# Designs tried in a protein design run: peptides against a protein of PDB entry 6GMG. Part 319

Target 1, 331 residues: chain A of PDB entry 6GMG
Amino acid sequence: DSDDRVTPPAEPLDRMPDPYRPSYGRAETVVNNYIRKWQQVYSHRDGRKQQMTEEQREWLSYGCVGVTWVNSGQYPTNRLAFASFDEDRFKNELKNGRPRSGETRAEFEGRVAKESFDEEKGFQRAREVASVMNRALENAHDESAYLDNLKKELANGNDALRNEDARSPFYSALRNTPSFKERNGGNHDPSRMKAVIYSKHFWSGQDRSSSADKRKYGDPDAFRPAPGTGLVDMSRDRNIPRSPTSPGEGFVNFDYGWFGAQTEADADKTVWTHGNHYHAPNGSLGAMHVYESKFRNWSEGYSDFDRGAYVITFIPKSWNTAPDKVKQGWP

## One batch from the design tools (peptide; made by RFdiffusion4, then SolubleMPNN)

Design b2_p25_6_s2 (from b2_p25_6, 7 letters changed)
Fold by OpenDDE base, seed 3:
Structure b2_p25_6_s2 (fold): chain B 331 residues (1-331), chain A 25 residues (1-25)
Amino acid sequence: as target 1 above (331 residues)
Amino acid sequence: SAADAALINAYGAEAEAKAAAKAAA
């Protein structure tokens, strides 16, 4: 019950974390210990450590989304999302493949669609776009200069994103970022901002007007990236979980993983930070745990989800929530 | 929304079980 959610208590600024423990190929700790790590490593504003505020601790307490929320400074809007889908693989598997024993046609099609997404290519596309955006930000002192730089960069790379509408999430993302407008944030200066990445896992079969089979087994046509750009229309994502396929089965509505702005070129070596559930130390769910997973562990997701999107947003460069290098666990 | 975030209800125990199953695969 969401009523069992508790805001984690404040941790002293100088309190060092306890060691993380291995948990199924990832580093794992309780939320209070993550707060300690966060204060030591990620809390810096203008080079000075900060205690995690009550507001930030409250955001964090919401679980997986809370990790992305506290590090990005805003609740995820998911507007600028990227993925990669192999149309040829999908068509070929539908044509030449067959349902497994006991698998329905709808289940087969949903599975084939899920397997036709390439998480690594989706992540790479988001990183490519974030890099272009960061170059456009670097010497831009107003939004007009940023947009001009961005268009020039895209033209130079012959990128299909250059054809997006001026009101698209791609071009409007910076202006719609609260921290960009804050005096102690971007102060309307693009050069004070940087692009960052997080990922969302969610269910494709969210259309209530669709067949029950699509809600249970996935909608093969939903949330596909646009050809050329890789943009995913997230407007239909309403945080609706997968429908049960059997009595007593239940699914979670989403998962969020924070990447930030790591410079590690090898995707498999990148670290993704995420939470299991909202913090309920006195409830049935128990205390929230935070995981630092490698890309392989993150990208595999769960059966609750058949879509993964890689989302770009922005934070002030003065924040240290998205450092160039993230170390898994503690110490 | 905060309401949507609060709906991450059953994720924890299931996530651990799923993570364990994933690691074993």
Scores: peptide ipSAE 0.025, ipTM 0.689, DockQ to the pose 0.066; fails the geometry check
Fold by OpenDDE base, seed 5:
Structure b2_p25_6_s2 (fold): chain B 331 residues (1-331), chain A 25 residues (1-25)
Amino acid sequence: as target 1 above (331 residues)
Amino acid sequence: SAADAALINAYGAEAEAKAAAKAAA
């Protein structure tokens, strides 16, 4: 029950974190201790440590989305999302594969669709696009210059994104970023911004007008990336969880993982920061925990989800919420 | 909003929290 959510108390700016705990290849800590780490490592604005504000602590308290929220500076809109889908694999498995024992046709199709997504390639595509965007942002002092640079970069790379509509999430993402417009943020100067990445896990079978089977086992046709661009239309994602397949079964609505702007070339060595649930220290769920997971741990996801998207947004370069290197745990 | 509150499907210790959340929902 979300009614038990509590905003974590303020932590002194100079309070050092306690050591994180190893947990299944992850580093884990309670939310209050993450706040301490965040203040020491990620809080910097123009090189100066900042205490996490009450507003930021409130955002963080929402759980996995809260980690992305506090670090990106806005609630995730998920408009500029990328994935990779192997259509040939999907078609082949549907044609030549068979349901497992006890597996329904719908369950089989949903599983095959899920397995046809490549999380690593999806992440790589997002990183590629973020890199292009960062080059376009460089030395662009107005949005027009940024857009012109972006189009040139895309043309040089023969990228299908060059054919996107000017009003598409791809071209409009920067202007729709609140921190871009803030005086102490981008101040309408693209060169003061950088592209960052987070990931969302969610359920494909969210169409209420669809069959019950699609809601239970997935919609094989939903949330596929567009060919060539890798863009996923996220407009139909309404945070609807998977439908129960048995009495008493329940699924969670989403998971979010923060990557930021790490420069580690090996995807497997990248660190993803996420939370388990909203902070409810006096409730049944207990205190929120924050995890720093390697890509494999993050991308594995859960049975609650059959889609993973890698989303690009922007933050001011003056923020240290997306450093080039992230270290798991503390110290 | 409460609707934006996230629960994560859990492996290991997180599974217990998830189970508790499911029971409370």
Scores: peptide ipSAE 0.022, ipTM 0.627, DockQ to the pose 0.048
Fold by OpenDDE base, seed 2:
Structure b2_p25_6_s2 (fold): chain B 331 residues (1-331), chain A 25 residues (1-25)
Amino acid sequence: as target 1 above (331 residues)
Amino acid sequence: SAADAALINAYGAEAEAKAAAKAAA
């Protein structure tokens, strides 16, 4: 019950974290200990560490989305999302492949669609775009200058994103970022902002008007990236979980992983921070745990999800929630 | 939404169990 959610207590600013523990190839800790790490490593504003505020602790307490929320400064809107889908592989497997023993046609099609997404290429596309955006931001002191720079960068790279409408989430993402407008944030100065990345795992079969099979096994046609741009239309993502295939089965509605702005070129060495569930230390779910996973562990996801998207947003450069280097665990 | 966040939180334990099973495979 969501009513069991508790906001973690404040941690002293100078309290050092306890060691993380290995968990399934990840580094794991309880949320209170993550707050300690966050205060030491990620809390810095203009070079000064800060205690996590009550509001930030409340955001964090919501679980996986809370980790992205506290680090991005806003609830995820998921408007600027990227993925990679191998259409040729999908078509070929549908044509020439066969359902496994006991697998329904719908289950087969859903699985083939899931397997036709390339998480690594999706992530790389988001990183590429974030890099372009960061170059466009660097010396832009107003939005017009940013947009002009962005268009020039895209033209130079012959990127299909140059053809997006001016009202597209791609071009409007900065202006729609609250921290961009904040006096202590961007203060309407693009050069004070940087692009950051998080990922969302979710279910494709969310259309209630579709067949039950699509809701159970996935919608092969849903949430595909647009050719050339890699943009995913997330407008139909309403956080609806996978439908049960058997009585008593339940699925989670989404998972969020925070990457930020790591500069590690090897995708497999990048660290993704995520939570398991809302903080309920006195409830049946127990205390929230935070995981720091390598890309392989993150991108693998769960059977609850058949889509992964890599989303770009912005934070002030004065925040240290997205450092160039992230160390997994503690110490 | 807060409601959406709450749903994810409920199955976190199950997700962990699934992750454990997957890791063991």
Scores: peptide ipSAE 0.024, ipTM 0.688, DockQ to the pose 0.037; fails the geometry check
Fold by OpenDDE base, seed 1:
Structure b2_p25_6_s2 (fold): chain B 331 residues (1-331), chain A 25 residues (1-25)
Amino acid sequence: as target 1 above (331 residues)
Amino acid sequence: SAADAALINAYGAEAEAKAAAKAAA
């Protein structure tokens, strides 16, 4: 019950975290201990540590999305999303593959579609685009200069994103970022901002007018990236969970993982921060836990989801919520 | 929305439990 959600209490600014514990290849801790780590490592504004505010603790208390929310400074809109899909693999497996024993045709097609997405290539595309955006931001002191720089960078790389409409989420993402407009944020100066990445896992079969099979086993044609750009149309993502395939089965609606702006070139060594559920210390769910997972642990996802998207947003460079290096766990 | 965020966890899904189930499969 959402009514059981509680805002975690404030932690003293100088309180050090307790050690994280290993859990199935990831580092795990309770939410209050993550707040302690966050204050020591990620809280810095203009180089000065900050106590996590009541508002930020409230955001964090919402679980997996709360981790992305507190670190990005806004609730995820998911408008600038990237993925990679192997169309040839998909067609070949549909033609030459066979359903497993007991697998329906719809279940087979849904599985083959899921397996045709490449999470690593999707992540690399988002990193490539974020790098282009960061170059465009570096010396731009107004939005017009940023957009001009961005177009030049894309032209130099022969990137298909150069053909996107001016109203596309790609070109409008910066101006639609609240922290860009804030006095203590970007203050309308693009050079004060940097691109950051988070990931969302979700279900493809969200169309209520579609067949029950698509809602249960996935829609093979939904949420595919556009060729050349890698952009995913997220307009049909309504946070609808997978439909049960058997009585008593239930699925969650999404998962969020925070990457930020790590410079580690090896995707397998990157760290993703996420939460298990909303904070309900006095409820049936219990206290919220925070996980720091390697890319493999994050990208594997759960049976609840058949899509992964890598989303670009922006934060002020004065924030330390997206450092170049993230250390897994504590100490 | 904040309401959507609250609904994710209403089904009692824990990342650790799901990870454990996957590791056992």
Scores: peptide ipSAE 0.024, ipTM 0.684, DockQ to the pose 0.038; fails the geometry check

Design b2_p25_6_s3 (from b2_p25_6, 12 letters changed)
Fold by OpenDDE base, seed 1:
Structure b2_p25_6_s3 (fold): chain B 331 residues (1-331), chain A 25 residues (1-25)
Amino acid sequence: as target 1 above (331 residues)
Amino acid sequence: SAEDAAKINAAGKKAEEEARAKEAA
């Protein structure tokens, strides 16, 4: 029950973290210990360590989304989302493939659709776009200059995003970022902001008016990226979990992973930070744990989800929540 | 809503992590 959620207590600014525990290639710790690490590594504003505020601790307490929330400074809107889908693979597997023993046609189609998404290519597309955005931000002192720079960069690369509407999430993302408008944030100066990336895992079969099979096994046609741009329409994502296939089965509504702005060129070496559930130390779920996973462990996801999106947002350059290098675990 | 975020049933994730752990062992 969401009513069991508790805000983690404040940690002294100078308290060092306890060692993380290795867990199948991941580093794991309890939320209070992550707060300690966060204060030592990620809390810096203008080069000065900060204690995590009560508000930030409350955000963090919401679990996997809380990790992204505290590091991005806003609740995820998921408007600027990217993925990669291999349409040829999908068509070929549907035509030439066969259901496994005991697998229904709907289950087969849902599985083939899931397998036709390439998480690495989706992530690379988001990184490419974030890089273009960062170049457009670098010398832009107002939004108009940023948008002009962005259009020029896209034209030079012959990128299909140049054809997006001015009201699209792609062009409106910066102006819709609260920290861009804050005096101690961007202060309406694009050159003070940088693009950052997080990922969301979710279920495709969320349409309640669709067949029960789509709700149980996925909707093969839902949440596909647009050709050329890689943009995913997230407007139909309502945080509805997968429907049970058997009595007593339950699925999680979503997962969020924080990447930030790491410069590691090898996707497999990038670190993704995520939480298991909301913090309920006195409830049935127990204390929240935070995981730092390599990309492979993150991108594998769970059976609860058949879609992964890589989302771009912005944070002030003065924040250290998205450093160039992220170290897994502690020390 | 933030409330929708709170209802993450960790039971499914935990079960799958445990299953993966058993396969890796």
Scores: peptide ipSAE 0.047, ipTM 0.762, DockQ to the pose 0.076
Fold by OpenDDE base, seed 4:
Structure b2_p25_6_s3 (fold): chain B 331 residues (1-331), chain A 25 residues (1-25)
Amino acid sequence: as target 1 above (331 residues)
Amino acid sequence: SAEDAAKINAAGKKAEEEARAKEAA
């Protein structure tokens, strides 16, 4: 019950975190201890540590999305999303593959579609685009200059994104970022902003007008990236979970993982920060836990989800929520 | 929306995490 959500209490600014617990290649801690780490490592504004505000603690309390929310400064809109889909693999497996024993045709098609997404290539595409955007931001002092720089960069790379409409999420993402307009943020100066990345896991079978099989086993045609650009149309994502296949079965609506702007070239060494559920210390779910996972552990996802997207947004360069290097756990 | 975030059911995640834990042990 959403009514059991509690905002974590404030932590003193000078309080050091307790050691994280190792768990299956990731580091785990309770939300209050993450707040302590966040204040020591990620809270900096203009080089000064900040106590996590009540508002930020409230955002964080929403679970996995809360981690992305507090670090990005806004609730995820998921408008600028990238993925990679191997269409040839999908077609070949559908043609030449066979359902497993006891697997329905719909289950088979859903599974094959899920397996045809390449999480690493999707992440690489998002990083490539973020790099282009960061170059376009660097010396742009107004939005017009940013857009001109972006178009030039895309033209030089012969990138299909150059053909996107001016109203597309790709070109409108910066202007639609609240922190870009804030006086203490970007102050409408693109050169004060940087591109950052987070990931969302979700279910493809969200169309209520579709077959029950698609809702249970996935929609093989839903949320595919556009060829050349890698853009995913997220307009149909309404945070609807997978439909139960048996009585009493329930699935999670989404998962979010925060990457930020790490410069580690090896994807496998990148750190992803995410939460398990909303903070309910007195409820059935219990206290919220925060995980710092390597890419392998993050990208594996859960059976609740058959889609992964890598989303680009922006934060002020004065924020330290997306440092070049992220250390897993504590100390 | 904040409401969407509040509707997170962690039951599936917990079960899968427990399964992964058993495989790693």
Scores: peptide ipSAE 0.037, ipTM 0.748, DockQ to the pose 0.076; fails the geometry check
Fold by OpenDDE base, seed 3:
Structure b2_p25_6_s3 (fold): chain B 331 residues (1-331), chain A 25 residues (1-25)
Amino acid sequence: as target 1 above (331 residues)
Amino acid sequence: SAEDAAKINAAGKKAEEEARAKEAA
């Protein structure tokens, strides 16, 4: 099926996008038109508009992950992930709630677990941490200075992240970012980098050694955030989709949404950019479409997924793939 | 991996998007 993937053709640098179409509160366009928008709005390096390279177009062609890939400059590693889980709600609903008519116990528990995640609080936590990181980056000219600043900021806020190991994804994320080491990127200067956010939707029931019920209906105990930090251990995420509950049913392995570094304080007004599938204009799936969704539409997700994580990574400040303000659609 | 991205089955997403579209209409 991946054999039908095609790299979108180059678009002239000066070509303006066609208008996006409204789609259930989202703005939607075909991938080629998104490339046009990207070149006009997001392509800038050191203030200069750039044509999307063949490599970048190839990355983009992979669908939802491609949108995050082209804007972050790297394939998502998902190591620094945050979520919020209401344990009290979960316990109370399990104790006092009842399965719906025809709902199995496993379905009920999986649903209750899914509903116990707070996407808004998870996003808020990621934004909080990204803000702390950005303050730590601002005047740091080497990694040691960045780490020292970060520890100070965390101590001042009494943040539990201060207790993380030096090798944790939290402290190692910057050094593990390729663009940080690039001459035309960070050039090993933290002050040239900024924290950015994307989101991943995925399935909790990925353990092949677990019960079939967990694979079908979710694992209520999987991918919960650590108390205090909000960190999610993503090491067990292997991009395994939900198991079918009925014959002929199929689920998607993941979804990715790009937020970047928007400064809009109201979560509901933030814009999330994502793709539907890999670009297969001559295949059964058809051309890739790109969506720009408000947070509500993004965070709602799909039945394919019962987990959402908000991930922090870094890009050079010279890139305009994560502007302070994102406008939905075109014009 | 890039291979994992290539294995995206969009069928579920499409169905749900269509369902959402119907609810919003």
Scores: peptide ipSAE 0.035, ipTM 0.721, DockQ to the pose 0.077; fails the geometry check
Fold by OpenDDE base, seed 5:
Structure b2_p25_6_s3 (fold): chain B 331 residues (1-331), chain A 25 residues (1-25)
Amino acid sequence: as target 1 above (331 residues)
Amino acid sequence: SAEDAAKINAAGKKAEEEARAKEAA
């Protein structure tokens, strides 16, 4: 019950974290200890450590989305999302593949669709686009200059994103970022902003008007990236969880992982920060835990989800919530 | 929305993590 959610208490600014615990290839800690790490490592604004505010602690308390929320400075809107889908693989497997023993046709199709997404390529596409955006931001002192730079970069690379409408989330993402407009943020200066990445895992079968099978086993046609651009239309994502396939089965509505702006070229070495659930230390769920996972562990996801999207947003360069290098755990 | 975040049922994740733990042991 969401009513058991509690805001974690403030941590002294100079309090060092306790060691993280290894957990299946990832580093794990309780939310309070993550706050300590965050204050030491990620809290810096203009090079100065900051105590996590009550508002930020409140955001963080919401669990996996809270980690992305506190680090991005806004609740995820998921408008600028990327994925990679192998259409040929999908078609070939549907044509030539067979359901497993006991697998329904709908379950088979849902599984094949899930397996046709390439998380690594989706992530790489988002990184590529973020790099283009960062180049466009670098010398742009107004939105018009940013957009012009962006169009030039896309044209030079023959990127299909150059054909996107001006109303596309691709072009509107910066101006729709609250921190861009803030005096202490971007102050309407694109050169003060940088592109950052987070990931969302979610369920494809969210259409209530669709068949029960799609809600249980996935909608093979839902949330596919557009060819050439890799853009995913997230407008139909309503945070609806997978429907139970058996009595007593329950699924989570989403998972969020924070990447930020790491420069590590090897995807497998990148660190993803995420939470398990909202903070309920006195409730049945217990205290919130924060995980720092390698890409492999993050991208594996859960059976709750059959889609992964890599989302681009923006933060002020003065924030240290998205450093070039992230260390897993503590120390 | 914050309300959407509040609806996270961690039961599925926990079960899968426990299953992974058993396989890794």
Scores: peptide ipSAE 0.035, ipTM 0.736, DockQ to the pose 0.076

